# Peptides against a protein of PDB entry 5FRP, part 97

Target 1, 225 residues: chain A of PDB entry 5FRP
Amino acid sequence: VEWTESIPQIIATREDISKELNQALAKTFIDSDPRVRRTSVMIFNKVPVTEIWKNITNKAIYTSLLHLAREKHKEVRELCINTMAKFYSNSLNEIERTYQNKEIWEIIDTIPSTLYNLYYINDLNINEQVDSVIFEYLLPFEPDNDKRVHRLLTVLSHFDKKAFTSFFAFNARQIKISFAISKYIDFSKFLNNQESMSSSQGPIVMNKYNQTLQWLASGLSDSTK

## One batch from the design tools (peptide; made by RFdiffusion4, then SolubleMPNN)

Design b2_p18_4_s4 (from b2_p18_4, 8 letters changed)
Fold by OpenDDE base, seed 1:
Parts: structure tokens; sequence; C-alpha cells
Structure b2_p18_4_s4 (fold): chain B 225 residues (1-225), chain A 18 residues (1-18)
């Protein structure tokens, strides 16, 4: 653990990290101690993306990072999911695609697919986290249409079949959520009108309103962990 | 196809149609 904690500083200060150090670092991602794995993931959060790409050249490290998204230890998994999504976004923004880094990009380009595949685990906590990182890092708000389309195409271009399926399902959900929100707004307006509430339609509308709220809430994880 | 969707999405979307 202590050794791994020193790695961010080493990467930040050294222009060239030895092959041996890369090999040693790769082993920490598969260490039996979750604290070691956690510390290893934190390297990607503490070190600038440009320095990571420059100094971490062992592809096994990146592959191992992606594998941690499905590990059993909750804290490490959650950290990994956020870290890899952020790292993907930063890489797209800051790292040029070259012949030299092609092998690493082949791994990094699978991050969106890796994340969308997590919906198949059927865990509400994981689902919420994946939703969050999609909106924050994978497909963030972009006012420029050309950039937005380009980003979308980049994300989709490396999807496997399951990821595509999840993507379509995700979008279908979003459409329904949008519709539900619109209904919620209409119901709220109705509820604010006393004459409407006193009508025969009052109880019916209220029931539909409650059903809509319940549906919206059903997609959320239990706060009690 | 819809049948290939993650169960989470299938269940969620089916509840709204009810």
Amino acid sequence: as target 1 above (225 residues)
Amino acid sequence: SYEDWPPYFQELLEKLDK
C-alpha cells in the first residue's frame, strides 16, 4: 500500500518510468488486498492524463483497470467506474491518437462498452452510477452540434452487441422519463387549481400523478445502502 | 430487440405501460 501511494509522485516527477516499475504497478491492480487495488486506481485520479499516457505504457495496467469495474469489493468498484469514465473523457480531450499509443487507445476505446455492459448486472446502485458517468463523462452536454455528433459516434464506434442494446434501452428510458416529467408538470398545474381538484377528475388525476411519481422513484437505488 | 435489453430496463419500461 505504501509503495503504491508513492507512485503518483513518481509519475509526476519522472519523465521515464522503467519497464520494471510498470510491471510492478500492473501487479497491484490484481492484488488480493482491496486497499492496494484502491490505491492503484487512485493513480489515475491524482496524475494528469497526459502524464499517465506518457509514463504508463504497459497495456496490462489499463486492461486491469477496466476489469475492476466488475470486482466484488464495492468501494473499489465504484471508484473504478468513476475513474475510468473520467479518464476516458480526459483522454479524448487531451490525448492525440498516434501510432505509438494505438495499443492503449484500443483498450481505452472499450470503456464506454464496458460501462454500458454494467447494466446487465441488474444492480440499482451500479445503474445509478453508470447513469451519472454517462451524463458527466461519456456523453456530456455539448452545445456544438458537430462536436456532439462526433463524440457520440466515437463512443458508439467501439460498442459490442450488448452495449448497443443497453444504449438503445437507455435512450428508450430517457424518452419515457421525459414524458413522465412532462406529465408531472401538467399534474402539478392541475393540483394547483382548486376548481380542478374539486372536479370529478380530481381523484383520477391525483392517482395518475402518484403512479408517475412511483415510477420515477422506482428507478432509484435505496438510500439505505 | 427488446428481449435483449438489460432486465432493469425491461422491467422499468413495462411498469409504465401499466
Scores: peptide ipSAE 0.492, ipTM 0.918, DockQ to the pose 0.862
Fold by OpenDDE base, seed 3:
Structure b2_p18_4_s4 (fold): chain B 225 residues (1-225), chain A 18 residues (1-18)
Amino acid sequence: as target 1 above (225 residues)
Amino acid sequence: SYEDWPPYFQELLEKLDK
């Protein structure tokens, strides 16, 4: 653990990280101690993206990072998911595609697919986290249409079949959520009108309202768990 | 196809359609 904790400083200060150091770092991602794995993931958060790309050249490190998205230890997994999504976004923004870094990009470009595949685990906490990182890092709000389209195409260009399927399902859900929210607003207005509530339609609308709320809630994970 | 969707999405959307 202590050794791994020193790595960010080493990467930040040294321009020539040895092959041996990269190999040693790669091993920390598969260490049996979750604290070691956590510390390894944190390297990607503590070191600037440009320095990571410059100094971490062992493909196994990046591959291992992606694998941790499905690891059993909750804290490490959650950290990994956030880290890899952020790293992807930062890489797109700050790292040029060159011949030298092509092999690393081949791995990094699979991050969106990796994330969308996590929906197949059928875990509400994971799903919620994936939702969050999609909106924050993969497909963030972009007012420029050309940039938005370009980003979308970049994200989709490396999807596997399952990721595409998940993507379509995700979008279908979003449409339904939007519709449900619209209904919720209408129902709320109805509920605020006493005359409407006293009508024969009152109970029917109330039932629909409750169903809508239950549906919206069912898609959310328990924040306490 | 819809059947290939993650079960989470299938179940969620099916519940809404009822």
Scores: peptide ipSAE 0.492, ipTM 0.918, DockQ to the pose 0.832
Fold by OpenDDE base, seed 4:
Structure b2_p18_4_s4 (fold): chain B 225 residues (1-225), chain A 18 residues (1-18)
Amino acid sequence: as target 1 above (225 residues)
Amino acid sequence: SYEDWPPYFQELLEKLDK
């Protein structure tokens, strides 16, 4: 654990990380101790993306990072999901595609698929995290239409079948959520009108309101758990 | 197809349609 914690500093300061160090680092991602795995993942958070690409040349490290998205250890998994999403976004923004880094890009380009496939695990906590990283890192808000479309196409271009399906399902949910929110707003306005509440439609609207709220709540993980 | 969706999304959308 201790030596792994020193790696970020080494990567940041050394222009040429030895093959040996890369091999050693690769082993830490599959270490039996979750603390070691966690520390390894943190390298991707602590070291600038440009330095990671420059110094981490062992493709097994990147592959192992992606595999940790399905890690049994919750903390490591959560860290990994956030890390890989952020790393993907940073890579798209800062790393040029070259012949030399092609093999690494082939792995990194699968990050969106890896993330969207996590919805099939059917874990609410994982789903929420995936939702979060999609909005924060994969498909962030971008006011420039060209950039937004380009980003979307980049994300989709390496989807597997399951990821595409998950993507469509995700978007369908978002539409429904949007609709539900719109209805919620309408209901709220209705509820604030005493005359409306006293009408024969009052109970009907209240019922629909409650159903909408229940549905919205059902899609969220229990924050207390 | 809808049947290929992650079960989470299927269940969620089915609940809303009721």
Scores: peptide ipSAE 0.475, ipTM 0.914, DockQ to the pose 0.825
Fold by OpenDDE base, seed 2:
Structure b2_p18_4_s4 (fold): chain B 225 residues (1-225), chain A 18 residues (1-18)
Amino acid sequence: as target 1 above (225 residues)
Amino acid sequence: SYEDWPPYFQELLEKLDK
């Protein structure tokens, strides 16, 4: 653990990390101790993306990072999901595609697919986290239409079939959420009108309102679990 | 197809349509 904790400093200060160090680092991602794995993932958070790309040349490290998204240890998994999403976004923004880094990009380009595939695990906590990283890192709000479209196309260009399917499902959900919110607003307006509430439609509208709220809530993870 | 969607999304959308 202590050795792994020193790696970020080494990467930040040294221009060339030895092949040996890369090999040693690769082993930490598959270490039996979750703390070691966690520390390894944290390297991607603590070290600037440019330095990571420069110094971490062993593709196995990147592959191992992606595998941790499905790890059983909750803390490591959650950290990994956030880390890889952020790393993907930072890489798109800061790293040029070259012949030399092509093999690494081939792995990194699969991050969106990896994340969208997590919806198939059918875990509400994972789903919420994936939702979050999609909005924050994969497909962030971008006012420039050209940039937004380009980003979207980049994300989609490496999807597998399952990722595409989950993407469409995700978007369908968003449309439904939007519709539900609109209904909620309408119901709220109705509820704020005393005359309307006293009408024969009052109870009916209230019921629909409650159903809408329940549906919206059903998509949220139980914070107590 | 809808059947290929993650179960989470299927279940969620089915609940809304009732």
Scores: peptide ipSAE 0.497, ipTM 0.918, DockQ to the pose 0.833

Design b2_p18_5_s1
Fold by OpenDDE base, seed 1:
Structure b2_p18_5_s1 (fold): chain B 225 residues (1-225), chain A 18 residues (1-18)
Amino acid sequence: as target 1 above (225 residues)
Amino acid sequence: KTLLEEFNEIVKKLEEEA
């Protein structure tokens, strides 16, 4: 009987601890010191996703995490982008959608849009990082077709207009790259044929080849223009 | 370790470095 009386106190203590934690984190995420902000982000990397969802209940913390994706401090920003993408993926895999966590999910579901919107900054380093986290965490390799499609639909279902635009631009770029690679292969085959090189078409093909190489060398970022 | 304990440890380390 005495143990039952201790349960409310334990629950109350846990609630108090949770409250203090949430209050502290809300402050540290917006601290003026980048090191403090970095440490705050690292909590999401070090603590299991299930424990994060259980203990961090202040929606402002999640919102602040997402805002750090546009942080001026490069190290914090880069860490945040990776952390946010990973956290999204882990949440999709491990956290059930309930009525109680609906408000948090509403924020977490914006992570894909938040990431795709970073393309509008037009920074090469940011673009490369976003590309990386998309392939690693948002749209990872999935051998099961149904799961792959489901993940894709989940990601797309919460896109804003800007995110859709970025997504299509990205896909368009991939198609262009694939096409360029195919041309490169064709040109390489042509170049290996001595008879073709000696023909009147040789200089024309070489010119196209050089243009293709130049396009490839200019990087993936310029291909969308 | 609880999330709070981990956080407090991290904060403490940051305070010591500062």
Scores: peptide ipSAE 0.039, ipTM 0.572, DockQ to the pose 0.012
Fold by OpenDDE base, seed 3:
Structure b2_p18_5_s1 (fold): chain B 225 residues (1-225), chain A 18 residues (1-18)
Amino acid sequence: as target 1 above (225 residues)
Amino acid sequence: KTLLEEFNEIVKKLEEEA
């Protein structure tokens, strides 16, 4: 009987904590001190996604998080980009879409567009980071075709026109890489045949092979930097 | 108490309850 009387107090305490947290976070996300903004973003990394969705109900906090992707302070911006991408992925995996959380999902569903739009800033460091979070969190490697397609469609379903343009440009790069790899394999097979190497086409294929290798190395180096 | 101090106290409480 005594433990039952403590439950309402615990629930009340949790509700009070949630209200205070929302009020505090709404202010700290827009604080003039970058250290305070950084600390605010870190909450999304330290607290489980399920607890975030449960306790952070003020849509302004999520909107503020997305705005920090264009923050002038480098450390805060970089942290924010990683955080929102990870949060998006975790939300897709762990959070169900309900009527109650619809307004928050409407904001979270814009994260892919927000990230792809960062390419228009034409900053090399930002581009590299966006590439990284796309491969790690937005469109991770998925061997299951149905799951992969479903994730892709989910990501694309809320794209604006600018995000689509950036996406196609990125996909064009992937297609080029795939094509280059295919050609590399063909050239390698050709070069393994001694009769083919002695033919008039041998030197031409060798040259193309080297060019392809150099291109692949350059492209991969840009992705690994 | 600064806003940051209040925030840190709240986060600590959330971590303890988790």
Scores: peptide ipSAE 0.191, ipTM 0.815, DockQ to the pose 0.012; fails the geometry check
Fold by OpenDDE base, seed 4:
Order: sequence, then structure tokens, then C-alpha cells
Structure b2_p18_5_s1 (fold): chain B 225 residues (1-225), chain A 18 residues (1-18)
Amino acid sequence: as target 1 above (225 residues)
Amino acid sequence: KTLLEEFNEIVKKLEEEA
């Protein structure tokens, strides 16, 4: 446990020990002691995403990280779920897709599916956590429509059938709300522009705006009942 | 290799660079 706590610092300072580090981490992620596994997961939280991608090249580590989402030890599982979601988001934001990192991306791209599949465990605590990380990291609120849509498409593009099913069951409404809010913002901006309102599109946008407001109002009322 | 062996190897490399 103690030596694993030093790994973040080692990664930051020593690129030449990457091979040994990868070998060691591959073992610690599957260690019988949950404390060791926990510490291993924490590396992904303590080390910048760019340094993780640079220094952790063993695919088995990433695979093992994803497997810990179903860990029996509650603390490790919860940490893992948060960690992988955050890591996914950070990776999307900061890591470019290259030929060299393609194999790792193939694993990372399964994180959304891995998370959504946790709903089938039918555990309320897990469900709440999954909901939380989805809205915080996977599908965060994004005011830019293009970015939001791109993120959504990225997440959905790697779903298995079960993930799609759970997505529609648990998050479809939230996604719709998010899009509606985005549209509301866009409409508001449009309506604030006098030149745009005077255009032939003005009445059309106004109508859509009103429809969006009505939809939002109805959706919010249903959630409070 | 055991975790201990791997750790020791890492430590040795760090010491050599120090």
C-alpha cells in the first residue's frame, strides 16, 4: 500500500521507469487487498490525464480499472466509478486520438457502456452514483450545442444493447431536458437580437421558444410531483 | 515477479538516477 502511494510522484518525475511501473500497477489493480486496489485507482485521480496516457501504456491496467466498477468492496467500487467517469471526460477533453493510443482509446471508449450497465445490478446506491457521474462527467451540461451533441454522439457511439436500454430508461428524460434548456438559451439569444426578430424567422423561432418553455414547464412539474 | 520485486526494481532505478 505504501509504495503504491508514491507512484503518482514517480510517474511525474521518471519516464524511464515506465515499464516497471506498468508491470507493478497491473498487479496492484488485481491485488487481493482492497486497500492496494484503492490506492491503484487513486493514481488516476492524482496524476494528470496527460501523464497517465503517456506513462501507463499497459492495456491490462485500464481493463482492470473498468472491472473494478463491479468490485465487491464498496469503497473501491465507488471510487472506481467516479474515477473512470472523470478519467473518461478528461481524456475526451485533453487527449487526441492517435494511431499510437488507439488501443487504449478502444478500452476508454467502453467506459460509458460500463457505467450504464451498472444499472442492471439494481442497487439504489449504485444507481445514484451512476446518475451522478453521468451528469457530472459523461454528459455534463454544455452551453455549446455543437459540443454537447458531439459529446452525446461520442458516448452513444460505443454503447452495447444493454447500455442503450438503460440509457433510455434512466437518462433519456434528462438528456431531453438538457437539450431543451440549450434550445431555450439559443432562442433567448435570438430573441434578444432585434435584427433576428425582425427577420422572417422571428415568428418561427418564437413559436419554438414557446413550445420549449411549455415542455420544460411540464417536465419540471412532473419531477416535483 | 512479485510486487515486492517490482517495487524494489523501481526503487533501485530511482536510486541510480539520484
Scores: peptide ipSAE 0.038, ipTM 0.573, DockQ to the pose 0.009; fails the geometry check
Fold by OpenDDE base, seed 2:
Structure b2_p18_5_s1 (fold): chain B 225 residues (1-225), chain A 18 residues (1-18)
Amino acid sequence: as target 1 above (225 residues)
Amino acid sequence: KTLLEEFNEIVKKLEEEA
């Protein structure tokens, strides 16, 4: 416990964290003592997102963080759910996607699905918490329509089938999605009419759009049966 | 179908379900 509590300070004082430290952290995330696991999760809350991405390079740590969403210990689970949602949002806002961090992003991009899959546990407390983090971190209020739609598409583009089904199970959400989709269509028309698809972001947005459309189409077909 | 057409179909379905 004491060692784990010192980790945020170590990360703050060192430019680069050794491989050995990453290996040690991977062990603390799976420690039998829930206090150790809790402290491990708190690292993601105490350390700036940019420093986490720079210094924590062991994929197993991120995988273990996501696994704690189903932790038996209530306090650890609740902390983990809040932490991963916030970390996801901060990462989207502050971390650029590069070749070097691609493998970590592949894990982080599964956070939305991980959270939405918790609805299948059918626990009222978990459902309420998931709702809260969705509105606070995953799909926050954004007055800019383009930014709001872009965030929505980013979240949906990595959904598994179960997460997608859960997402559409809520009628109130369907109306919001319909509105967001309509605005996205308008945006897409605008982009297609303006030759500026030459930006490096154009293909990425289109790919996300296509993935979202495919999932939406599949989800709607399943809900009508 | 264009991406736009596919999306419009999805929106229409969502609106009908709402």
Scores: peptide ipSAE 0.000, ipTM 0.253, DockQ to the pose 0.048; fails the geometry check

Design b2_p18_5_s2
Fold by OpenDDE base, seed 2:
Structure b2_p18_5_s2 (fold): chain B 225 residues (1-225), chain A 18 residues (1-18)
Amino acid sequence: as target 1 above (225 residues)
Amino acid sequence: KTLLEEFNEIVKELEKKA
């Protein structure tokens, strides 16, 4: 019976700890020392995504994380860009959208736009990093067409006008190539099956295969110019 | 304890709860 009376105090203590943690983190993300800001970002890398969502409830922390993508300190900026992209991907995979976490998701859903807007800085190093995190975390290779399309639609659903423009300028071609390659692989598998080739669908698949090859050839020719 | 040490401790505690 005595342990039951201690539970509310423990819960209250945990809430107090959580509140203190959130207050402390909100301050460290905007600290004048780049080392402190770096350490703050590293929390999102070291702690599992489920625990981050559970324990970090202050919206200001997530907003501050996104702001660090334009940090003047190169190391902090680079770490932040990689961290937010990975965190976005992990959140999509592991965190369910609920009424309670809706406000945090509204911030997290802006990560793709935040990243694509970095192209307007016109810095080659930043551009290369953004390209890397897009292919690794935002739009990873997915052999399942439905899953790939759903991920793409999710990423695009919260784009601002500038992000859309950047997307079409820099990455639309690469995404199309990725889709074409995926189709090519499917066609190749079909063509390797003699039973499938003898079917009524054989000529149709061959035609689509040839069209895909022609499209790929035309796209590659423009890149060599 | 430095702020860095405090954060490292917090991270370790959060990892144990997972």
Scores: peptide ipSAE 0.048, ipTM 0.670, DockQ to the pose 0.012
Fold by OpenDDE base, seed 1:
Structure b2_p18_5_s2 (fold): chain B 225 residues (1-225), chain A 18 residues (1-18)
Amino acid sequence: as target 1 above (225 residues)
Amino acid sequence: KTLLEEFNEIVKELEKKA
């Protein structure tokens, strides 16, 4: 049957095309022009995750994607951070772990650590973005307790020491923020009570209130506060 | 267009800019 003989040729052609594509993409991800790098990252946003895993087989491309998280060009970096976080989440949800894709998964599994390590740059904008993608993609709201715990364990299972440190710092910060907000509410209630304001405690509470506001205004992304 | 064709177009565009 003549059509069966064409299948190997078609497969071979696809393999050749795939090889060329992977080679080309590997180059564009490290291109000197930020626009080229940006467009390369956008492929991961425009193409379904399942198709990415099927067609992009060069591990260097994934490694390069992760490296762009520390890109000097702000727009490319920001895009990359969002893209890799989303890609991680989508991969966890849609891609089965097999022997064939093990090497790629080894890279993808480092995305959480890569993101948490960005806190060490000590840049407020980067910290805010990392906070955002953690809540949106890495540790999203999940009503199912088992799934939530499983996701958390998956994220933590590949952490390096630095990532763990950042994670604990982040959690500590969240607790502090929550506490500060609670105090703010309490102080607000106190301030709304005229009798309390007229008391000897009024100035003391006002001072604490101002300190709390100052702390909140200094930035929610500061891990040292 | 197949996904591969779309990728190829993107790559070609990237190569023209590079």
Scores: peptide ipSAE 0.021, ipTM 0.592, DockQ to the pose 0.013
Fold by OpenDDE base, seed 4:
Structure b2_p18_5_s2 (fold): chain B 225 residues (1-225), chain A 18 residues (1-18)
Amino acid sequence: as target 1 above (225 residues)
Amino acid sequence: KTLLEEFNEIVKELEKKA
C-alpha cells in the first residue's frame, strides 16, 4: 500500500521507469487487498490526465480500472466509479485521438457504457452515484450547444443496447433539462441583442422560450413531489 | 515477479538516477 502511494510522484518525475511501473500497476489493480486496489485507483485522481496517458500504456490497467466499477468492496467501487467518469471527461477534453493511443481510447470509450450498465444492478446507492457522475463528468452542463451535442454524440456512439436502455430510462430527463437550460441561455443572449429581438425571429424565439420554461417548471415540480 | 519484487526494481531504478 505504501509504495503505491508514491507512484503519482514517480510518474511525474520518471518517465524512464514506465515499463516497470506499468507492470507493477497491472498487479496492484487486481490485488486481493482492497486497500491496494484503492490506492491504485487513486493514481488516476492524483496524476494529471496527460501524464497518465503518457506513462500508463498497459491496456490491462485501464481494463482493470473499468472492472472495479463492479467491485464488491464498496469504497473501492465508489472511488472507481467517480475516478473513471472524471478520467473519461478529462481525456475527452485534453487528450487527442492518435494512432498511438487508439487502443487505449477503445477502452476509455466504453466508460459511458460501463457506467450506464451499473443501473442494472438495481442498487439505489449505485444509481445515485451513477446519476451524479453522469451529470458532473459524462454529460456536464455546457452552454455551448455545439460542444454539448458533440459530447452527447460521443457518449452515445459507443453504447451497447443495455446502455441505451438505461440512458432512456434514467437520464433522459436530465438531458432534456440540460437542453432546456441551454435554450434558456440562448434566449437570454438573444434578448440581450436588440437587433435580434426586432427581427422576424423574435416571436419564434419567444415561443420556444415559453415552451422551455413550461417544461422546466413541470419537470422541477415533478422532482419535488 | 511479486509485487514487492517489482517495487524493489522500481526503487533501484530511481536510486540509480538519483
Scores: peptide ipSAE 0.022, ipTM 0.491, DockQ to the pose 0.009; fails the geometry check
Fold by OpenDDE base, seed 3:
Structure b2_p18_5_s2 (fold): chain B 225 residues (1-225), chain A 18 residues (1-18)
Amino acid sequence: as target 1 above (225 residues)
Amino acid sequence: KTLLEEFNEIVKELEKKA
């Protein structure tokens, strides 16, 4: 009986913490001191994504996080870019889309566009970082073709025109290669199955296999120039 | 208490519950 009485207090404490956290973060994300802003961003790295979504409900905090991608302070900017990319990926993997979190998702769904738009700054360091987070978090290696396609479509679905342009300029080739490799693996598995080879689809798959190999060969040759 | 100190306290509490 005594432990049940402690539960409401714990829940109340959590609600209090959530309220205080939202109030504090809303202020600290826009603080004039870069160290304070940095610390604010770090909470997204230290706290599990599920707890962040549960406790941080003020959309202004997320908007502020995205704005820091163009922060003048290098350390804060770099941290923010990594953080938002990772947070995006974790959210896609662990957070369901509900009516209650719709407004936050609308902001989070703009993260890919926000990142790709950074290419227009024409800064080498920023470009390298964006490349890194794209491969690590936005479009990570995924052996499952359906999951990979789904992730790609999710990322592209909220692109603005500028983001699309950047995507095709910088990353489209790499993505195509990854798809081609995946198809190659699928074709190889098909070809290793004798029953599949004897089917009416055998010649069609073989043709696609050869086309894929030719495309891969041509694409790899251009990367060495 | 500075805002930063308050924030750090909140973070520590959240880390303990996680």
Scores: peptide ipSAE 0.059, ipTM 0.675, DockQ to the pose 0.012

